# Designs tried in a protein design run: peptides against a protein of PDB entry 6FRK. Part 87

Target 1, 411 residues: chain A of PDB entry 6FRK
Amino acid sequence: NEEVLNAMLKEVCTALLEADVNIKLVKQLRENVKSAIDLEEMASGLNKRKMIQHAVFKELVKLVDPGVKAWTPTKGKQNVIMFVGLQGSGKTTTCSKLAYYYQRKGWKTCLICADTFRAGAFDQLKQNATKARIPFYGSYTEMDPVIIASEGVEKFKNENFEIIIVDTSGRHKQEDSLFEEMLQVANAIQPDNIVYVMDASIGQACEAQAKAFKDKVDVASVIVTKLDGHAKGGGALSAVAATKSPIIFIGTGEHIDDFEPFKTQPFISKLLGMGDIEGLIDKVNELKLDDNEALIEKLKHGQFTLRDMYEQFQNIMKMGPFSQILGMIPGFGTDFMSKGNEQESMARLKKLMTIMDSMNDQELDSTDGAKVFSKQPGRIQRVARGSGVSTRDVQELLTQYTKFAQMVKKM

## One batch from the design tools (peptide; made by RFdiffusion4, then SolubleMPNN)

Design b2_p14_3_s1 (from b2_p14_3, 9 letters changed)
Fold by OpenDDE base, seed 2:
Structure b2_p14_3_s1 (fold): chain B 411 residues (1-411), chain A 14 residues (1-14)
Amino acid sequence: as target 1 above (411 residues)
Amino acid sequence: TELTKLLLEIEKLL
């Protein structure tokens, strides 16, 4: 039994190392899991695999919990949030994502560019902020980040902004000059929260980088970026362990909407390749898909219309990137849709919806839409002309619909 | 879930 346990723990340790979990944390987890598993209870015929998986899951959850409550902004107050992190961590993009997140929640939100080191930093922030309709501050002439940050914070405080996000300079290396600049900015603006932004793709370097920031500045929150890439997210555990600070959000892509509140259970489930069923349920619930019960009930009765397909395409488009939805399904890896295929898939969905926008209610609400079109081929030509597509594109849509409707009838 | 099955089938259509 101990040899079997040690073999299974070795496989788990290998998988965690391949997921960019820090070697020290993996060793500690192995010891904690080995101490939590009673070998005598394993003799009682319990599913050894389930017990080890549960013990591993429980210890990973503890590694993500710093035991500190996450800072939250106070409504009707001026909340100053300072961002810190290395160059290329996604810090500037994450500032815009967080600002957009709070703006969508009805907060009066603004952005300050205190990155004077990187040429075009202010133009990049201005471009992102303008696209999202977020108020911004920065300078093309002022080179002192302390002056820019102080003036910007004062301006937006006077204008009664509730969320004031300050983006700072990043560096390619851990340089003492960067940390001194960050301390000077922090001392001048007195932020309510300091957010460390970490790139998950740096793998085993996550611990050392996160520690270097925490040792120099009072990091109170962590945001992990690039979790849509080859990074399996194990670096997030290293960030929490080093900073003693909670992960508050994750970046899951390049789009401004590719940003979500961090949830421990779904994240660990995904890290273990169990999928994110809870996050899928929560995304479905956030969409107020009260109509999903009616759809599920129709699907149970083997009823599926072109309208029902259209509504599902709308729901998928509202859920965000299709790769993220797939990455929530157990057994689908993050690699299933390359970023190039995602834009193509969204363009394909929009094309299919545009074809359906040229259909009438009789065509959309028919339980056998393909038969309606097959009986009257002139309908295909009408829809093709109305949507600006070929008759072949309409026939391909009807063929896809027919395949789907046949599958629904077999469910 | 039936939703998971639906999403998997929509994926096969895309």
Scores: peptide ipSAE 0.008, ipTM 0.396, DockQ to the pose 0.108
Fold by OpenDDE base, seed 3:
Structure b2_p14_3_s1 (fold): chain B 411 residues (1-411), chain A 14 residues (1-14)
Amino acid sequence: as target 1 above (411 residues)
Amino acid sequence: TELTKLLLEIEKLL
């Protein structure tokens, strides 16, 4: 029994290390799990695998809980949120994502660019803010980030903004001059929350990086970025351990809406490769995919139209990157689609939808759409002209639809 | 499960 336990714990430890969990945390987790497992209960014929999985899950949940309540903005107050973190962490993008999140929730939100170190930082923030219709402040002439941050915070306080987000310089490495600048900005604006933004893809470096920020500035919240990539987010545990601060949000992609409140249970389930069925259900429900019941019923009856395919492409586009959806399914890792494939796949979907936008209702609603086109080849030429594509592109779409419809008939 | 199969086949078509 102890040999079986040790073998299973070795597999779990390997999987956690492959998920970028810090080696010290994995070691401690192994010891804690080993101490929490009653070997006598394991002898009684209980499902040893489920018991170990539950013990591991419980210890991972504890590693994500810093024992500190997450800061939340107060409605009708002026909440100053300062962002800190290295260049390339996704900090500036995350400022825009957080601003957009609060704006969509009906908060009066603004952005301040206090990054004077990076050339074009203000232009980048301005572009993101303008695209999202978020008010912004920054300077092309002022070089002191303290002045910019102070003036911007004062301006937006006077204009009764509720969420005032300050982006700071990140630099490429941990430098004393960066930390002193962050401290000076923090002292000047007196933020209600300091958010450390961490790239999940830095793996074992997460602990040292997160600690370096916490040792210099009063980090109260963590945002983990790039959880759409190969990083399973094990570095997030290191950030919580080092900062003693809760993860409040995660960045799940490059889009402004690829941003969600952190949920412990789904995150740990994903980290263990158990999937996030609850998050998939929540995301499906948020999309009001009640029309999926009608689709599921059609699929059960072996009915599948070009319209049904179009609606599924719309649903995929609304759900965000398909890699994220797959990563929510148990046993499907994030590795199924490389980042390069995701934009290309979305562009392919959009192209296919544009072809279908040139189809008529008779073509879209036919239970054998491909046969409608095969019987009247002039339809292919009409659709090709209407969508600005080749007749070959329309034939490729119809071939894809036919493969799909044949599979639905076998379900 | 049906949705998962649907998604997997859409993925193969992309």
Scores: peptide ipSAE 0.014, ipTM 0.452, DockQ to the pose 0.115
Fold by OpenDDE base, seed 5:
Structure b2_p14_3_s1 (fold): chain B 411 residues (1-411), chain A 14 residues (1-14)
Amino acid sequence: as target 1 above (411 residues)
Amino acid sequence: TELTKLLLEIEKLL
């Protein structure tokens, strides 16, 4: 029994190391799991595999919980959020994602660019902010980040902004000058929260990086980025252990909507390759897919229209990128979609929807949409002209629809 | 499960 336990714990430890979990945390977890498993209870015929999985899951949940309640902004107050992190961590992109998240929740949100070191930092922030319709501040002429941060915070406080996000300079290496600049900015603006942004793809370097930031700046929150890539997220455990600060959000792609509140249970389930069934259920419920019962009934009856396909494309667009959805399904690893294919797939989906926006109700609601277009080829030309596409693009859509409708009839 | 199948099949068509 002890040999079987030690073999199973070795497999779990290997899988956690392959998930970029720090070797010290993996050793501690192994000892804690071994101490939590009563070998006498294992003799009673309980499913040993389920007991070990539950013990491992419980100890991983404890490693992600720093025992500190996450900071939350106060409605109707001015909340200053300072971002810190290395260059290439996704810090600037994450500032825009967080600003957009709060804006969509009905907060009066703004962005400040206090990165004077990186050429084009302000232009990049301005571009992201303008696309999201988020108010922004920065300078092309001021070189002191303390002045820019102070003026920007004062301006947006006077304009009664509720969420004031300050992006700071990031460098490729931990330099004393960078930490001193961050301290000077923090002292000048007195932030309500300091957010450390970490790239999950740096693997075993996560602990040392996170510790160096916490030792210099009062990090109160962590955001982990690039969890859509090859990084299984084990570096996030190292960041929590080093900073003793909660993960508040995760970045799950390149789009501004590829940003979600951190949930411990789904994250650990995904880290273990169990999938995120709970997060999938939550996303499905947030979409108010109550209309999915009617769709599921139609699908069970082998009925599928171009309108039903359009509604599914809208649902996919609301759920976010396919990689995120697939990465929530048990047995679909993050490797199934390369990052480049996701934006292209979403652009293709949006093009197909634009073609369907030029269809009429008779075409959309037909149980055999392809037959409606085949009987009257002039409809294809009308739709092509209305959507600004070729007649071939419309024929390709109808071919895809026909393949899908045939598949639904076989379900 | 049915939504998952639907999404996977739409993805294969894209």
Scores: peptide ipSAE 0.008, ipTM 0.383, DockQ to the pose 0.116; fails the geometry check
Fold by OpenDDE base, seed 4:
Structure b2_p14_3_s1 (fold): chain B 411 residues (1-411), chain A 14 residues (1-14)
Amino acid sequence: as target 1 above (411 residues)
Amino acid sequence: TELTKLLLEIEKLL
């Protein structure tokens, strides 16, 4: 039994190391799992694999919990959030994502570019902010980040902004001058929260990087970026361990919507390759898809209309990139859609919806929409003309709908 | 499970 346990723990340790989990954390986890497993309970015929998986899951959950409550902004107050992190960590993009997240939640949110070191930093922030309709501040002429940060914070405080996000300079290397600048900015603006942005793709370097920031500046929150790539997220555990600060959000792609609140259970499930069914359900429930129960009930009765398909396409578009949705399904890795195929898939969905926007209620609400079109071919020509597509494109949509409706009838 | 099935079927349409 001990040899079997040690063999299984070795496989788990290997998989965690391949997931970029720090070697010290993997060693600690191994000992904690070994101590948490009752060898007597394993003798009683419980599935040893499930028991070890559960023990590993529990210990990974503990590694993601710093034992410190995450800072949350106070409604009706002026909350200053300072971002720190290396260049290429996705810091500037993450500032825009966080601002957009709070704006969509009905917070009066703004962005300050205090990155004077990188040429075009302000233009990049301005472009992102303008696209998202987020108010922004910065300078093309001021070289002191302390002045820009102070003026921007004062301006937005006076304008009663609730969320004031300050993007700072990121350098390619940890330099003392970067940390001094961060301290000067932090001292001047007195942030309510300091967010460390970490790139998950740096693997085993996550611990050393996160520690170097925490040793110099009072990091209170972590955001992990680039979890859409081959980064299995093990570096996130290293960041929590080094900073003793909670992960508050994750970046899951390049789009401004590729940003979500950190959830421990889904993240660990994904890290273990178990999928994220719970996070998918939660993400769907957070969208207030009022008709999910009505749809589920229709699906149970084998009823599926073109309108029901349209509503599902709207739901997918609200959920964000389809690659994220797929990456939440067990057995569908992040590799199932290359980033190039995602934009094409979203464009295809939008095209299909545009075709359906040219359909009438009789066509949309028919339990046999394909038969409505087959009986009256003039409908296909009308819809094709209305949507600016070929009759072939409409026939392809109807063929796809028919396949789906047949599958729903088999459910 | 039903939502996961729905998403898997929508995936096959895309």
Scores: peptide ipSAE 0.013, ipTM 0.442, DockQ to the pose 0.104

Design b2_p14_3_s2 (from b2_p14_3, 6 letters changed)
Fold by OpenDDE base, seed 3:
Structure b2_p14_3_s2 (fold): chain B 411 residues (1-411), chain A 14 residues (1-14)
Amino acid sequence: as target 1 above (411 residues)
Amino acid sequence: KELTELYQEILKLL
C-alpha cells in the first residue's frame, strides 16, 4: 500500500513540477497528502487512485486559497484599480481586458496610462481602448506618472466613472526605482485595489517575482496571464503563496475576450490534467442548444443526421479556441494543441464541412446517412468530386458520422 | 451531459 501511494505521489509530483508548481509547494503537498491519507482506509478496497487524486486536489485547492476574500468593485462608487507588474507580463493588455470585461457587465469603465517609461505605452493603450470603445487618459508630454495618474483619476472621478483602471510602468527586472514609482503612484491615487499581473510562463520564477512585488506594494489581487496552452499555471500557486492575495482573473490568449474570472476548481482540475468538464458544460450551455427544441427531440429519439453533425461542427467553431476547449477534456493536456494545430484543426473541420456542402438534402437529412451512401456508392464519388476530395476522405467522414450516430442512439 | 459527451468525441477528431 505505501509503495503504491509513493509511486502515485511520484507521478503527481512529476506532473506538478512539469506544470511549473514550485518545488517547495510540491514537497509540502506531498507531505500533506501523506498525512491526510489513512493507509487503513486504503486497505479497505477503496479506489486508491481516486483517493490520492482527491487528496491531491483538496490540498491544491488550499494552496490557491489565500484565506482572504477577493476585492470586488462597488456599483455606483468610483473604484480605482491600479495595475502593477513587469514588462512582458501582459499588464497593459490585461488592463484593457479587465476594462472590457467590466464595460460588458454595464460598468462605466475607463483606462489611464501612467507608463511614462516605455515608448509607445500610451499609443498601445489608446489603440486597445479605442478598439474596445473604452474612454482613456494619458499624456505624450508629461513624464511624471504620479501627475498623469492623479489627473486621470481626478478627471474620471469628476465624470462619475465606476471603474478607473491605472496602468503603471513596468521594468524588465525587479528594480527599486520601479517600486518607488509604484508607491508614489499608489499614495497619490489611493487605489481601492492593487492588481499584480504575472506571466505564468516564467515558471519557477513566479514565487520570487510575486514576493518582490508584495514586499514593496500592497498587492491585494493577482491576475495570471499567458494560460493559452504553454503555461500549465503552476506559477499561479506560487503567486498566491507569495502575495497571500487571491487570483481574480486569468488571461487565456491575446484577444480582448481571452479573459475570464478565476475559478478554483476548474483551474486545479486543468492543472492536474483532469480537464474541466464543468467549463466544457458551461461552454456548451453558452451555445443555447437547449433552445434548439428540434435538436433536443432528435437526440431524445436517438436520431442524428449528417445535417445535425454539420450544425454541431458550426457550434464547435463558436465555442472559442480549440486549444482551450480540448484542454477542458480529461486526458487532453494543454499541450495537445499548440497554436499551430488550431489552424490545422479549423482547416480539418472546414474540410469536413465542405464535404457535407457537396451532399444533397436526402443525404444530409437521412437518419441513416451512412446507409444511403453504402446502398449507392456513386453518391460517394459525386460528393468527392463536388468537394475536391478523395473517395477515402468521404468514407472517413461517413465512418465518423456513424460513430456519432451510434453514440446518440445510446443516449 | 450526453451532449457534452458527443462534443468530446467530435473534438477528439480535431
Scores: peptide ipSAE 0.351, ipTM 0.909, DockQ to the pose 0.086
Fold by OpenDDE base, seed 4:
Structure b2_p14_3_s2 (fold): chain B 411 residues (1-411), chain A 14 residues (1-14)
Amino acid sequence: as target 1 above (411 residues)
Amino acid sequence: KELTELYQEILKLL
């Protein structure tokens, strides 16, 4: 039993290391899991794999919990949020994403560019802010970030802004001058929250980077970026361990909407390749399918047409990046999220839709669309020619439609 | 929930 446990723990530890989890944390987790597993309960015929998976899940949940409640902005107050992080961490983009997130929730939100070091930092922030209709402040002439931050914070406080986000200078390396500048800015504006932005793709460097920031600046929150499939997210655990600060949000792509509140359970589930069913349910609920009375009534009667399938394909295109959504399905590993798969998945979906665009209303609106085609094989040939595909591709689509229609009949 | 199961099966095709 102990040998089996050790073998399974070795596999989990390898997978966690491949997920960029720090070796010290993996070692600690291994010992904690061993201590939490009752070997007597393992003897009782319970699925050993499920027990170990559950123990690993519980210990990962503890590793992402710093034991400190996340700071939240107070409605009707002036909340100053200072961003810190390296250049290339996605800090400036994340400032805009956070501002947009609060603005969409009805907060009076603004952005301050206190990055005087990077040429075009203010132009980039201004472009992002203007596109999102977020008020912004910065200077092309002032070189002191303390002055810009102080003036911008004062201006937006006087204008009764509720969320005042300050983007600071990033550097390519941890430099003492950067930390001194961040401390001077923090002392001048007295932020209610300091957010450390970390790139998840830096792997094993996450701990050292996060520690260097926490040792110099009172980081109170973490945002992890580039969780779009190249990063398995294990670096996030290192950031929490080093900063002793909660992850509050994650960045899941380059778009301003590719930003979500951090959820512990879904994140750990995804990290373990268990998928994120809760996140997938949330994404489906965002489509407001319940507002489509005609669809809901058809589904209640076990009716599903090729047109109904086409409409669901259009809805899937609205859920966000396929790589992200596929990664929510159990058994689709984190490796399925490569950027190459997004274009291929989109091309495949568009191909299926193009096949259906060559169908007539009788074919699309039939409650037994597959039978319409089976009774008159000439329809398959017509649709194949009209869409520029093989008759096999049309038959494969009809086979999938039949599978979905059978699922709906069981609802 | 049932809709989410349908969407899972659609997404598995992609």
Scores: peptide ipSAE 0.366, ipTM 0.913, DockQ to the pose 0.083
Fold by OpenDDE base, seed 2:
Structure b2_p14_3_s2 (fold): chain B 411 residues (1-411), chain A 14 residues (1-14)
Amino acid sequence: as target 1 above (411 residues)
Amino acid sequence: KELTELYQEILKLL
């Protein structure tokens, strides 16, 4: 029993290290999991793998919970949110994403650029803010970030803004001058929340960086960025451990909408490669398929046509980025879909739809579409010619259709 | 739930 436990824990520890989880946290997790698992219960024929996975999951959930409630803005008040983080962390982009998130929720939101160090910082913020129709403040001439931050906060307070986001300067390295500047800005504007923005792609450096920020600035919230890349999110655990502050949001791409509230359970599930079936269910429910009585009635009767498959392909195109959705499926890691794969997946889906666009109503509306084609092979050749594909591509589509139709018959 | 399983199998083709 102990050998089996140690072997499985070794596998999990390897996977967590490959997910950029800090080696100290992995060691602590291993000890905590060993202490939480009764070896006698493991002898009783329980699925040892599920038990260990559940124990690991519980301990990872505890590592993401700092035991402190996340700060939330108060409606009808002036909430000042200061952003801190290294240059290249995605801080400036994240300010715009957070502003847009609150604006879409009906908050009177604005942005202040107090980054005087980086040439073009204000132009970048202005471009992002203008594109999102978010009010902004900054200077092309003022070099003191304290003055810019103070004037901008005062202006937007006087205009009764509810969410006032202040972007600060970053540095390429941890520098004492950066922390002094951050403290001066924080003292001048008296922020209601200080958000540390961390790049997940820095891997094992996440702990040391997050700690250095927390030791100098009163970080109250964490945002993790670049979780759409090769970063498996293990750095997020290090950030929480070091800052003792909750993760409030995650950045999942480059678009202004590639920003979501942090959810502990889905995040840990994804980190373990367990997927996010709950999030996938939520995404399917957002399609309101239950409002399509005709589809639901067909599915209840085990009926599934090529037209019904086409409609489901159209629905999949509405669920959002395929990389995010596939990452919700167990065994599909976040790494499985690079950004290049989104266009390829979309092109693949569109190719399948184009094949179906060359089908006639008799073929599309048949409850046994594959049999219609098998009885009259000339139909395959017609569809192949009409869609500019091989007869093999049409046969592969019909094979997939048959698989789905068999799944629906078992519903 | 069953619809989600169908969508999983469709997504695996992509």
Scores: peptide ipSAE 0.359, ipTM 0.910, DockQ to the pose 0.085
Fold by OpenDDE base, seed 1:
Structure b2_p14_3_s2 (fold): chain B 411 residues (1-411), chain A 14 residues (1-14)
Amino acid sequence: as target 1 above (411 residues)
Amino acid sequence: KELTELYQEILKLL
């Protein structure tokens, strides 16, 4: 029994190290799991794999919980949120995402650019803020970030803003001058929350980076960025361990809406390759398909057309990056979709839609679209010519349509 | 739930 446990724990530890979990945390987790597993219960014929997986899951959930309640803004008050993090962490983009998140929830939100070090920082923030219709402050002439932050916070306090987000300077490396500047800004504006932004793609460097920020600045919240198909989420565990601060949000892509509240259970499930079926259900529910009475009525009658398939392809394109959505399916790891594969999958989906754009309404709206094409093979040749594809590509699309229509008939 | 199963099967083809 102990040899089997040690072998299975070795596989789990390898997978966690491959997922950029810090080696010290993996060692501690292995010891905690060994201490939590009763070897006598493993003798009772229970699926040893499920028992170990559950014990590992429980210990990873504890590593993500700092035992501190996340700060939340108070409605009708002025809430100053200061962002800190290295250059390239996604900090400036994340400020805009958080501002947009609160604005969509009916908060009076604004942005301050106190990054005087990076050329074009204010232009980038201004472009993002203007696109999202978020009020912003900054300077092209003032070089002191303390002055800009103080003036901007005072201005937006006087205008009764509820959420005041301050973006600070980043550096390429941990520099003492950066931490001194951050402390001067924090002392001047007295923020209600300090948010550390971490890039998940830096892997094993997450612990040392997060510790260096926490040792210098009173970090109270963490946001993890670049949890698209390249970032193994293990760095997030290192950030929580080092900062003793909760992860409040995750950045899930390049779009302003690729931003979500952190959920512990789904995140750990995904990290273990268990998928996130609950998160996938939530993503499907965000499409509000239940509000489409005509679609729901068709589905209840086991009807599914080529047009209905086209509309579902358009909905999939709105769910966010394919790498993330696929990573919610059990057996599709985070690495299953490299960036190259995401562009290829998007190109494949667009190719399928282009084939359907060459179909007529009789073909698109038929309850048995595949039979319409099988009865008149000349339709396949017409669609193939119209879309610039082979007759085989059209036949492959019709084969997939038939599979989906058979699934809908069994609903 | 049933819609989520349909979406899973669509996504597996991409």
Scores: peptide ipSAE 0.364, ipTM 0.913, DockQ to the pose 0.086

